Peptides against a protein of PDB entry 3QIS. Designs and how they scored, part 29

Target 1, 334 residues: chain A of PDB entry 3QIS
Amino acid sequence: PSLELSRREFVFENVKFRQLQKEKFQISNNGQVPCHFSFIPKLNDSQYCKPWLRAEPFEGYLEPNETVDISLDVYVSKDSVTILNSGEDKIEDILVLHLDRGKDYFLTISGNYLPSCFGTSLEALCRMKRPIREVPVTKLIDLEEDSFLEKEKSLLQMVPLDEGASERPLQVPKEIWLLVDHLFKYACHQEDLFQTPGMQEELQQIIDCLDTSIPETIPGSNHSVAEALLIFLEALPEPVICYELYQRCLDSAYDPRICRQVISQLPRCHRNVFRYLMAFLRELLKFSEYNSVNANMIATLFTSLLLRPPPNLMARQTPSDRQRAIQFLLGFLL

## One batch from the design tools (peptide; aimed at target 1 W177 D181)

Design b2_p15_3 (made by RFdiffusion4)
Pose (drawn by RFdiffusion4):
Order: sequence, then structure tokens, then C-alpha cells
Structure b2_p15_3 (pose): chain A 293 residues (1-134, 168-310, 319-334), chain P 15 residues (1-15)
Amino acid sequence: PSLELSRREFVFENVKFRQLQKEKFQISNNGQVPCHFSFIPKLNDSQYCKPWLRAEPFEGYLEPNETVDISLDVYVSKDSVTILNSGEDKIEDILVLHLDRGKDYFLTISGNYLPSCFGTSLEALCRMKRPIRERPLQVPKEIWLLVDHLFKYACHQEDLFQTPGMQEELQQIIDCLDTSIPETIPGSNHSVAEALLIFLEALPEPVICYELYQRCLDSAYDPRICRQVISQLPRCHRNVFRYLMAFLRELLKFSEYNSVNANMIATLFTSLLLRPPPSDRQRAIQFLLGFLL
Amino acid sequence: SFEELHNEIKEEILS
């Protein structure tokens, strides 16, 4: 049971939020007998690697002496973007490739991460006047820029918030917001609209803070009480919520053109603005509908 | 209105 590896060290340079990278290598069974390989957790872990990293394939069978290409894939999603933004985690790791009844092969993962305004808290963004990788703002300039673009160009956009944008343009928009305060956000209206949804989804703290979440559901049927729960939010969260509710009510005025109706808004934005740490789903859409109408 | 609110935020950001 022996393996030959084309390389054991891998570098993921300039890793960005939601941008896929692949570092490929070849495994060859140079032994005389067939072998089983698999990636294993390091002593006392649950997984063999961190969430932003994956091996494809992560296990297999090799006769003597067939070869197999292994793809080490890095993808920073909403699950990891905040800790990598913060520096609580780094683009580094060790993969232990394990031969069943044999040697262990240690693969070193290194590289660097570029922080994004996406996955960054509303509070910190309101405190940063300049782009992240170039008195506080009422709302983060990034969310204002996205909403400003949609308000200017997308009020009459067919199927707004119902058609997915382009992956390439989403990344261009994110990098644009990370590095600039542009005159125009690049990409189609559908891409800018989706980037907004991704922005809200990627927030480490939702627009409606987690501890106020349950109170919102309980209060879902009394508009006077719902507004008061909103008053308990920190200034920046309260402002973003009010600003988005005003923006969505503005879009409802053009529903005959943009097909944006209360049904779609409620089911789309409720889970983004009001996340927990069922029929609660119903009190939640009721909570949000109380503001839209 | 949304437009009035949006313009107030715009003036703050672009100041």
C-alpha cells in the first residue's frame, strides 16, 4: 500500500468571498498491491478539513498502479465569510490523506483571504466610510449603493427579484463594493437585485437581530407592538429595516411592470431579514406584511 | 417618502 503524489503543498492566493478556486494533483498507487485512500479528520475533529475547503474525490480505490486526480476546492460561502473577514480564521490547513492500513500523507494548505464588505456586520460597515479593500452612516454605503442602483434603473424591471443574476456579474458587483464607491454598479438589474439578497443573507447579524426574532413572531399580529419591537433594534439595524421596507413599498407601486407583489416580497425577504439563530413561518410573513401594507 | 429618505441618506454618504 503506497502512493505517489504529484505535489503535497497547495497555495490558494487572493481567496475571495464566493469565488471558487481549484488546486489539482495526481495520486498514483506505486505499490504492488491495491490500496484504499481517504481524507481523515486530524486527531479529535469532526471533518477532514475546514468548511471552505473540499477534496474531490475525498476517497477511492486504486489498483497498482492506476492514477487519480484529486481536486482541492476552496469556496468561501456565507458560512465562513465572516470569520475569514475577521481574521479569526486564515486560509491555512492540513489534509491527512490516509491509506487504509498504511501511511499517512500530509498535504499543506496555505494562501491568503481578501476581506469583503459582504459578511461584515451592519455596525462595522456603518463605521467605515471608505471601501473595505480600497458620526456613523445611517446605513452601510454598500447597501445604499445597491438600492440606489435598483431605484434608478429597476423600478420597471420585469420579474425583479424573480430572475437570477449572472454569477460573473455578482462577483464583479462584490469586488466593486469591496474596492470602490462607484458612479455605477456594474451588471444587469437582476444581478444587482440578487447581490442585494446575497448581502442581506451574508450578514453576520440579520437586519432583525437574533434576540428580537422571537418577540417579532409573538407580536406578529399587533402592528403597534411590531413597530415597538423594531424600536428595540440598534440604530443601524432599525435604519436598514426601515430603509428596505420603504424601498420594497416603492417597488410595489410599479408591480404591473416589475411583477413585485406582496406575496413574493413576504416569502422572499422574511427569511432574509428575520432569521432564527413551521407556522412560525406564518407569523414571520405576517410580521413583515404588517410593514409592507 | 422613500425618495426623501433615500436623498437624505445620499447627501450623508456623498458629503

Design b2_p15_3_s1 (made by RFdiffusion4, then SolubleMPNN; from b2_p15_3, 7 letters changed)
Fold by OpenDDE base, seed 5:
Structure b2_p15_3_s1 (fold): chain B 334 residues (1-334), chain A 15 residues (1-15)
Amino acid sequence: as target 1 above (334 residues)
Amino acid sequence: SFAEELEAIRKEILS
C-alpha cells in the first residue's frame, strides 16, 4: 500500500484559549490495492496527538485512486490552557499516519500560543497589574513560581519574608473585578441570569478584551459576561476553594461556624475572591423577582466551579458528597 | 456596602 499526501507541514499561528483553528489536507491511494490508514501513538505516548489537537477522520479505508480530506483541529480547552500559559507545553507535535502493512508518514505540527488570564492561577493574577498579553513570558513563569511558594508559605502559616522588592499584590484579580463590577452594575435585573447561555462570538471578544486591556466596559450581553465568569472559574488550575480544604468543607457543611473557619484558612487571594463572589451572589439574590435567580440554583451552579473534588477523588464523588458541597455553599448565600 | 467594596478595589486596580 502507498499514499500521497497533499501537505505534511502545518502551522497554527496565534492559537488562543477556546478558539478553534482548522487546517485540511488530502490523502490519496496511489497504489493498486485498498489500504487502511490510522493515526498511531509515538513510542512513549498513550495518544496519537496532544490534548489540544485532533484529526478527523483519525482512521479509514481508501480504495485504489480514492482521495479523502483530513481536518486537523486545534482547540485549547480548560484541560490544556494552564500548561500552555506557563510554556510547559507548546503548539508543537508530530503525527504518525500509519498504513496497515505499509509505511509511516510523519506530519509536523507547529505554531505559537497567546497566553490567557483564563487558566492562570489566582495568585499569579493578583500580582499581575497589567493585561497578561503585556507581560513577558519569562515574567509569567516567575509569577507562577513565586505564587506557588507564597501559597505554600500561607498554608504553613510561615511569616512572610520581607516584601521588600515585590509590588503589593491586588486583593482580587482585576479580571474578576471587571466581570463582577459589570454584572453588579448592569445585570442585577437581567431575566434568566446564569440560566441563558451567552453567544460564542461575544465570549471570545470578552476573553480577548480581558487578555489585552483593562476596559471601561466589557463588550457583549449580560448573559455572555455572566458565562465568561463561569468559564473563568472553571478554567482556574486550582478552584477558588483549594483542593486541600475540599473534604473539610464537606465535613463542616451543616455547621456555619466551622464553614467560616475553613474559609479563613484559604490563601489570602482565594479567601478574598471567595468572600467577594459570595457578597456579589447575595446582592443578586435581592433582585430574584427580576432576575429569576434563587439560592438553590446559584448554589448548585457555583458549587461545581468553586468546590471541585481533587483529581484523585473525582471518580469517587457520591451524590451525598455533592449534596454536602451544595449545603456548604448555601450557608454563605442565605 | 458591596458598592463601596467595588469602588475600593477599583482604586487599587486603576490607580
Scores: peptide ipSAE 0.396, ipTM 0.932, DockQ to the pose 0.807
OpenDDE base, seeds 1, 2, 3, 4: peptide ipSAE 0.364, 0.387, 0.369, 0.377; ipTM 0.921, 0.932, 0.922, 0.923

Design b2_p15_3_s2 (made by RFdiffusion4, then SolubleMPNN; from b2_p15_3, 5 letters changed)
Fold by OpenDDE base, seed 3:
Structure b2_p15_3_s2 (fold): chain B 334 residues (1-334), chain A 15 residues (1-15)
Amino acid sequence: as target 1 above (334 residues)
Amino acid sequence: SFEELLEQIREEIYS
């Protein structure tokens, strides 16, 4: 069996977080026998492609002289955004299109990724006074390294080194401030806030706006701005409540004094973001008659974002653990 | 207030 491929090289320019890109090509059975094709893993790979790439269809049958269109879909989710932002991963892959009892066909995937404030650490974002797209890639690496060291120092209660040489970090990321300031000003009276989904086009505009500018006003509906805040919190590599404190939050869930002590042990940026979000959510609850927002809904929604189980415990989270996590957050909303 | 907190952070962002 043999195939003819219309294209073997694919370039995905300006790949962005949550923006689907598609490149198509045709495969044709130029042989005299039916053939089965499949994308197969390379040697030592578990998957035929990187997590941000997909082929559709990834397998199939072709009769003699049959042609099929294959879509190569590039989509950066929360699962790939952090490693792409750091430059640890890149928009580069090689696909192996295998023909049963035939030869392999290699496809080259290349492109560039545009960094996002989504999927960037709170520590790094607190050091970014400018939009992430204005920050040189070399400086992004330095900011992540410095952010790790400052997180460790904060957890160890080490005295901050002399404040004199580096620009003072922001109290909270400007991106979180922009989202919350907008919601506080314009969305407190929004019916079904955090219950109605945003528009995908508006979400992309909000992400692009936060990555490229410090706007006076965020574009899109209040629902899209609210969903953008949820997406931001979900995409954080480390949740607002650090994984190291997860179990202590559950254990303290019914003691409001211990809960506050646990939060006081967060790194400065995480602690500030947590307190800021809790203050904002308490303000929204004052407008519950207008926005239909209640403490149980908010606690349920935000607990999954702010108080994520460590990756090793995700599959083992009990309904009791979820209820304790919700109760922990409720103690800051009431 | 929460509004005062917003303004303090605003000054830091636009400084």
Scores: peptide ipSAE 0.629, ipTM 0.968, DockQ to the pose 0.816
OpenDDE base, seeds 1, 2, 4, 5: peptide ipSAE 0.606, 0.613, 0.618, 0.617; ipTM 0.964, 0.965, 0.966, 0.966

Design b2_p15_3_s3 (made by RFdiffusion4, then SolubleMPNN; from b2_p15_3, 4 letters changed)
Fold by OpenDDE base, seed 4:
Structure b2_p15_3_s3 (fold): chain B 334 residues (1-334), chain A 15 residues (1-15)
Amino acid sequence: as target 1 above (334 residues)
Amino acid sequence: SFEELLEEIREEIES
């Protein structure tokens, strides 16, 4: 069996968080026998491609002289955004198109990724006074490394880093401030806030806006701005409530005093963001007659974002654990 | 107020 491929080299320029890109090619059975094709893992890989890439179809059967279109889809989700932002991973891959009882055909994937404030740590973002797209990639790497070291120092209650680091970190990321300031100013009276989904085009505009500028006003509907805040919180590599404190939050969920003590142990940036978001959400709840928002809805929604189970515990989260997590957050909203 | 907190953070971002 043999195949002809219309293309073997693919370039994905300016790949962005949550922006789907597609490149298509054709494969043709130029042989006299039917053939089965599949994308196969390389020798050391568990998957045929990186998490941000997929082929559709990834396998199939071709009769003699049959042609099929294959789509190569590049999509950076929350699961890939952090490693691409740090430059740990890149928009580069090699796909192996295997023909049963035939040859392997190699496809080269290349391109560039544009860093996003989405999927960047709170600690790094607190050090970014400028939009992330203005920050050199080399400096992003340094900021992530420094952010990790500062988080560790903060958790260890080590002496605050000497004030001699040239720029004082922001109390909260400017991106969170921008989103919340907009929502507070314009969305407190918005009916069905956080209940109505945003528009995908508007979400992309908001992401691009936050990555490239410090706007006076965020573009899009209040629903899109609200969803952008949710996406931002979900995409954080470390949730607002650090994974280390997850179990303690559950254990304290019915003791409001212990809950506050647990929050006080968060790293400065995380603690500030948590308190800021809780203050915002309490303000939003004052307008419940207008926005149809209630404490139970908000607690349920934000708990999954702010108080995520550690990756090793995700598969083990019980309904009781989820209810405790909601109860923990309710103690800050009521 | 929450508004005062927003303004405090704004001043920090604009500085």
Scores: peptide ipSAE 0.472, ipTM 0.944, DockQ to the pose 0.802
OpenDDE base, seeds 1, 2, 3, 5: peptide ipSAE 0.437, 0.436, 0.461, 0.451; ipTM 0.937, 0.937, 0.942, 0.940

Design b2_p15_3_s4 (made by RFdiffusion4, then SolubleMPNN; from b2_p15_3, 4 letters changed)
Fold by OpenDDE base, seed 4:
Structure b2_p15_3_s4 (fold): chain B 334 residues (1-334), chain A 15 residues (1-15)
Amino acid sequence: as target 1 above (334 residues)
Amino acid sequence: SFEELHEKIREEIYS
């Protein structure tokens, strides 16, 4: 069996977080026999492609003289954004299109990724006084390494940040502040806030705006700005409540005093963001008659974002663990 | 208050 491919080289320029790109090609069975095709893993790989890439269809059957369109979809989710932001991974892959009892066909994927403040650590963002797209990629790597080292120092309650010649970190990321500033100014009276989904086009504009500027006004509806805050919190490589404290939050969920002690043990940036968000959410709750926002809804929504289970425990979350996590957050909203 | 904290962070961002 043999296939003809209309294209074998694919370039995905300016790949962005949550922006789907598609490239299509055709495969044709110019043989006299039916053939089965599949994308197969390379040697030592578990998957036929990187997590940000998909082929559709990834397998199929072609009769003689049949042609099928294959879509190559590039989509950077929360699961790939951090490694692409750091430059640990790149928009490069090789796909192996296998033909049963035939030869392999290699497809080359290339391109470039544009870094996002989404999927960047709170520690790195607190050091970024400028938009992430103004920061050289080399300096992003250094900021992530430095941020990790400072997080570790902060957790160990070691030496106060030497107020040396490095600019003092922000108390919270400017991106969180910008989102909250918009919501506080314009969304306190917004009906169904955090209940109505945003528009995908507006979400993309908000992400691009935060990646490239420090705007006076965030574009889009209040619903899109609210959802952008949720997406931001979800995309954090380390959640606002660090994974190390997850179990202690659950164990303390019914003791408001212990809950406050657990939060006091967070790294400075995480603790500041947590306190800031809780203060903001308590302000929104004052407008519950207008915005339909209640403490149970907010606690349920934000718990999954702020208090994520460690990856090793994610599959083991019980309904009781979820209820404890919600109860933990409720103690800061009431 | 939230507002006092929010304005303090504003000053840090725009300084």
Scores: peptide ipSAE 0.778, ipTM 0.985, DockQ to the pose 0.893
OpenDDE base, seeds 1, 2, 3, 5: peptide ipSAE 0.777, 0.776, 0.777, 0.777; ipTM 0.985, 0.985, 0.985, 0.985

Design b2_p15_4 (made by RFdiffusion4)
Pose (drawn by RFdiffusion4):
Structure b2_p15_4 (pose): chain A 293 residues (1-134, 168-310, 319-334), chain P 15 residues (1-15)
Amino acid sequence: PSLELSRREFVFENVKFRQLQKEKFQISNNGQVPCHFSFIPKLNDSQYCKPWLRAEPFEGYLEPNETVDISLDVYVSKDSVTILNSGEDKIEDILVLHLDRGKDYFLTISGNYLPSCFGTSLEALCRMKRPIRERPLQVPKEIWLLVDHLFKYACHQEDLFQTPGMQEELQQIIDCLDTSIPETIPGSNHSVAEALLIFLEALPEPVICYELYQRCLDSAYDPRICRQVISQLPRCHRNVFRYLMAFLRELLKFSEYNSVNANMIATLFTSLLLRPPPSDRQRAIQFLLGFLL
Amino acid sequence: DSLNEKIEEQWEELE
């Protein structure tokens, strides 16, 4: 049971939020007998690597002496973007490739991460007047820029918030917001609209803070009480919520053109603005509908 | 700040 590896060190340079990278290497069974390989957790872990990293394939069987290409894939999703933004985690790791009944092969992962305004808290963004990788703002300039674009160009946009944008444009929009305060956000209306949804989803703290979540559901049927729960939010969260509710009510006026109706808004934005840490789903859409109508 | 002014003006228009 022996393996030959084309390389053991891998570098993921300039890793960005939601931008896929692949570092590929070849494994060859140079032994005399067949072998089984698999990636294993390091002593006392649950997984063999961190969430932003994946091996494809992560296990397999090799006769003497067939070869197999292994793809080490890095993808920073909404699960890891905040800790990598913060520096609580780094683009570094060790993969232990394990031969069943044999040697261990240690693969070193290194590189660097570029922080994004996506996955950054509303509070910190309101405190930063300049782009992240160039008195606080009422709302983060990034969300204002996305909403400003949609308000200007997308009020009559067919199927707004129902058609997915382009992956390339989403990344261009994110990098644009990370590095500039542009005159125009690049990309189609569908891409800008989706980037807004991704922005809300990627927030480390939702527009409606987690501890107020349950109170919102309980209060879902009393508009006076719902508004008061909103008053308990920090200034920046309260402002973003009010700002978005106003924006969505503005879009509802053009529903005959943009097909944006209360049904779709409720089911689309409720889960983004109001996230927990069933029929509560119903009190939640009721909570949000109370503001839209 | 110019950014706050712009944001506040846009918000008023939305309301």

Design b2_p15_4_s1 (made by RFdiffusion4, then SolubleMPNN; from b2_p15_4, 8 letters changed)
Fold by OpenDDE base, seed 1:
Formats: structure tokens, C-alpha cells, sequence
Structure b2_p15_4_s1 (fold): chain B 334 residues (1-334), chain A 15 residues (1-15)
């Protein structure tokens, strides 16, 4: 069996968070026998491609002289954004198109990723006074490493950060401030806020705006700005409530005093973001007659974003754990 | 410095 491929090299320029890119090629059975093709893992890989890449179809049959179009889809989700922002992963892959009883055909995937404030740690973002696209990638790596080390130090030692000549970190990421300030100014009276989805085009504009600028006003509808905040919180490599405190939040869910003590143990940036979001959400709840927002809805929505189970516990989250997590947040909204 | 003040002022207004 043999295949002819219309293309073997693919370049995905300026790949961005949540922006789908597609490249197509054709495979043709130029042989005289039916062929089964499949994309196969390389020797050390569990999957035929990286998490941000997909082939469609990834397998199939071709009769003699049959041709099929294959789409190579590049999409950076919340699951891939952090490793691409840090430069740990890159827009590079090799696909192996296997022909049953035939040859392997190699496809080269290349490109560049444009970093996003989405999927970047709260600690790193608190050190970024400029848009992430203005920050050299080398400095992003250093900021993430330093952020991890300071987070670990802040958990171990209530030592006030020595007011040494290092630029004081922001109290909250500017991106969260921009989103929340916009929502506070313009969206408190928005009917069905956080219940109506935003527009995908507007979400992309908001992401690009936050990645490239410090705008006076965020573009898009209040619904798109609200959803962008949800996407931002969901994409955080570590949730606003650190994984280390997850179980303690559940255990304290019915004791408001213990809940406040648990929050006080968060790293400074996480604690500030949590308090800031809770203050905003309490303000939003005062306008419930206009925005149709209630504490139970908000607690249910934000619980999954702010209080995620650690990766090792994700598969074991009980309905009771979810209810405790909701109750934990309710204690800050009421 | 200006951005940090705006964030601080806004943060203090919500707390």
C-alpha cells in the first residue's frame, strides 16, 4: 500500500489561547489495494499528538484512488495554556501517519505561541506591571520560578517580604482588576450576568486586549467580560484557593471563623484576589433585582473555579464535597 | 506606580 500526501509541513503562526487554527491536507491512495491509515504514537508517547493538536480524521480506510481531507486543528485550551506560556511546551510536533502493512509518513508541525495572561499564575501576574506580550519569554520563566519559590516561602514563613529595592508586586493582577472594575462599573445592572454566555469573537478580543494592552475600557458586552473573568479563573494553573487548602476549606465549610482562618493562610496574591472577588460578588448581589444574580447561583458557579480539587482528588469528588465547597463560598457571599 | 495606586485604591474601595 502507498499514500500520496499533498503536504507534510505545517506552520501555525501566532497561536493564541482559545483560538482555533486549522490546516488541511489530502491523502490519496495511489496504490492498487485498500489502505487503512492511522496517526500513531511515537515510541515514547501515549498519544499520537500533543494536547493542543488534533487530526480529523485520525484514522480511516481508503479505497484505490480514494482521497480524504485531513484537518490538523491547533487549539490551546486551559489544559495546554500554562505549559505554552512558560515555554515548557512549544508549537512543535511530529505526527506519524501509519499505513497498515505500509510505510510511515512523517508530518512536521511547527509554529509560534503568543503568551497569554490566561493560564499564568497569580504570583507571576502580580509581578507583571506591563501586558504579558511586552514581557520577554525569558523573563516570564524567571517570574514563574521566582513566583513558585516566593509562594512556598510565604506558606512557610509569615515573614513580611523584605521591602528591598525590588519592584513591589501588584496587590492583584491588573487583568483581574481590569475585568472586575469593568464589571463593577458597567455590569451590576446587567440582567442575567454570569448566566448568559459571551460572544466567542468578543472573548477573543478581550483576551487579546488583556494580553497586549492596559485598556481604559474592556471591549465587548458585559456578558463577554463576565465570561472572560470565568475563563481567566478557570485557566489559572493553580486556583485562587490553593490546592493545599482545598480539604481544609471543605472541613471548615460550616464554620465561618475557620473559613476566614483558612483564607488568611493563602499566599498574599491569592488571598487578595479571593477577597477582591468576594467583595465584588457581594456588591453584585446587592443588585439582584436588576441582574437576576443570587448567592446560591454565584456560589455554585464560582466554587468550581475558585475551589478546585487537587488533580489527585478530581476523580473522587463526591456530591458532599461539592456541597461543602459551595457552602464554604456562601459564607463569604452572605 | 500609577497603576499600582489605582489597583490599591480600587481594592481598598471594595474592602
Amino acid sequence: as target 1 above (334 residues)
Amino acid sequence: DELNKEIEEFFQKLL
Scores: peptide ipSAE 0.111, ipTM 0.855, DockQ to the pose 0.780
OpenDDE base, seeds 2, 3, 4, 5: peptide ipSAE 0.045, 0.040, 0.044, 0.035; ipTM 0.789, 0.765, 0.766, 0.758

Design b2_p15_4_s2 (made by RFdiffusion4, then SolubleMPNN; from b2_p15_4, 6 letters changed)
Fold by OpenDDE base, seed 1:
Structure b2_p15_4_s2 (fold): chain B 334 residues (1-334), chain A 15 residues (1-15)
Amino acid sequence: as target 1 above (334 residues)
Amino acid sequence: DELNKKIEELFKKLE
């Protein structure tokens, strides 16, 4: 069996978080026998492609002289954004198109990723006084490494933040400040806030805006700005409540004093973001007659974002654990 | 820092 491929090299320029790119090619059975094709893993890989890449279809049959279109879809989700932001991964892959009882065909995937504030750590973002697209990639790596070290020091209570360092970190990421300030100014009376989805085009504009600028106003509807906040919190590599405190939050869920003590143990940036979000959400709850927002809805929504189970416990989360997590957050909303 | 001042002002407004 043999195939003809219309293209073997694919370049995905300016790949961005949540922006789908597609490249298409054709495969043709130029042989005289039916053939089965499939994308196969390389040696030691579990998957035929990286998590941000997909082939559609990834397998199929071709009759003699049959042609099929294959789409190569590049999509950076919350699951890939962090490793691409850090430069740990890149928009590069090799796909192996296997022909059953035939040869392998190699496809080269290349491109460039544009870093996002989405999927970047709170610690790194607190050190970024400029939009992430203005920060050199080398400095992003250094900021993530330094942020990890400062998080560890903060957890160990070892180093008072040397008040004399010329570059004081932000109390909260500017991106969180921009989103919450906008929602506070313009969305407190927005009917069905956090219940109505945003528009995908507006979400992309908001992401691009936060990645490239410090706007006076965020573009898009209040619903899109609200959803952008949810997406931001969901995309954090470490949730606002650090994984290390997850179980303690559950254990303290019915003791408001212990809950506050647990939050006090968060790294400074995480603690500030948590307090800031809780203050904002309590303010929204005062306008419940206008925005249809209630404490149970907000607690249910934000608990999954702010208080995520550690990766090793995700598969074991019980309904009781979820209820405790909601109860923990309710103690800060009421 | 002007940005930190704006953040602090917003914190005070939300407390």
Scores: peptide ipSAE 0.218, ipTM 0.867, DockQ to the pose 0.880
OpenDDE base, seeds 2, 3, 4, 5: peptide ipSAE 0.151, 0.050, 0.056, 0.155; ipTM 0.854, 0.781, 0.793, 0.845

Design b2_p15_4_s3 (made by RFdiffusion4, then SolubleMPNN; from b2_p15_4, 6 letters changed)
Fold by OpenDDE base, seed 4:
Structure b2_p15_4_s3 (fold): chain B 334 residues (1-334), chain A 15 residues (1-15)
Amino acid sequence: as target 1 above (334 residues)
Amino acid sequence: DELNKKIEEHFKKLE
């Protein structure tokens, strides 16, 4: 059996977080026998492609003289954004299209990724006084490494933040400030805030806006700005409540005093973001008659974002653990 | 800086 491929080289330029790109090609069975094709893993890989790539269809049958269109879809989710932002991974892959009882066909995937403030650490973002797209990629790597080291020092309480460093970190990321300041100014009376989904086009505009500028106003509806905040919190490589404190938050969920003590042990940037978000959400709850927002809804929504289980515990979450996590957050909203 | 001041002022306004 043999296939003809219309194209074997694919370039995905300017790949962005949550922006789907598609390239298509055709495969044709120029043989006299039916053939089965599949994308197969390379010798050392568990998957036929990187997590940000997919082929559709990834397998199939072709009758003699049949042609099928294959879509190569590039989509950077929360699961791939951090490693692409750091340059640990790149928009490069090789796909192996296997023909049963035939030969392999190699497809080359290439391109470039545009870094996002989404999927960047709170520590790094607190050091970024400019939009991430203005920061050299080399400096992004250094900022993540330095931010990790400063987080560890902060947790160990060993080094007072050297107040003499010419550039004090921001109290909270400017991106969180921009989102929360917008919502505080314009969305406190917005009916169904955090309940109505945003528009995908507006979400992309908001992401691009935060990656490229420090605007006076965020584009899009209040619903899109609210959802952008949720997406931002979800995409954090480490949640606002650090993984190390997850179990302690659950254990303290019914003791408001212990809950506050647990939060006091967060790294400075994480603690500031937590307090800032809780202050905003308490302010939003004062307008519950207008915005239909209540503490239980907010706690349920934000708990999954702010208080994520460590990756090793995700599969073990009980309904009791979820209820404790919600109760923990409720103690800061009421 | 001016940015950090704006952030701090807003944070203090919410607390």
Scores: peptide ipSAE 0.429, ipTM 0.934, DockQ to the pose 0.889
OpenDDE base, seeds 1, 2, 3, 5: peptide ipSAE 0.405, 0.397, 0.414, 0.402; ipTM 0.929, 0.927, 0.931, 0.927

Design b2_p15_4_s4 (made by RFdiffusion4, then SolubleMPNN; from b2_p15_4, 6 letters changed)
Fold by OpenDDE base, seed 5:
Structure b2_p15_4_s4 (fold): chain B 334 residues (1-334), chain A 15 residues (1-15)
Amino acid sequence: as target 1 above (334 residues)
Amino acid sequence: DPLNEEIEKFFKELE
């Protein structure tokens, strides 16, 4: 069996969070026998490609002189954004197109990623006083390392946060402040807030706006700004309630005094973001006659974002655990 | 820091 490929080198320039890019090529059976093709894992890989890449179709059959179009789709989800922001992973891969009883064909994938405030830690964002696209990649790595060390020191209760550092961190990330301040000012009377989806084009504009500027006004509808807040919280590498406190939140869910004590043990930035979001959501609930928002809907929606199970427990989450998690959050909304 | 002052002000308005 033999194939001809129209292209073997692919460059994906300026890859961004949640922005789909597509490149296409053709494969043709230039042999005299039918061919089965498939993309196969490289030696020591479990998958034929990295999580941000897909081939469509990834397998198929070609008669002699038949041609098929293959799409290479690049999409950075919440599952890949953090490792691309840190430079731990890159827009580089090699695909192996295998022919049954034939040879391998290698495809080279390359490109560049543009960092996002989405998928960046709360600690790093509190140190980042400028838009992420203004920060050199080397400084982003240093900010993530320093933020990890600060989180660990805070959990160990060892060193008072050096109040004497000339660059005091923000109390909350500027990005989450911009989103919540906009919603507080303009969206409290918005009918079906957090129930109506945003527009995909407006969501991309909001993400690009927060990555590149400090706007006076966020672009798009109140629904798009509200969904952008949900996407931001979902994309956090560490949820607003740190994984270390997850079980204690479930155990305390019916004791409001213990719930407040658990929250007091969060790292400063996480505790501040939690209190800020709860204050905003309690204010939003005062306008329930206008916005159709109720405490059970909000608690159900935000619990999955703020109080995620640790990765090792995700497969074991019971309906009772979910109800305890919702009850924990309700104690801050009522 | 004017940004941190606005954030700290907004916190005090919601508490």
Scores: peptide ipSAE 0.112, ipTM 0.825, DockQ to the pose 0.735
OpenDDE base, seeds 1, 2, 3, 4: peptide ipSAE 0.099, 0.089, 0.073, 0.093; ipTM 0.824, 0.815, 0.807, 0.810

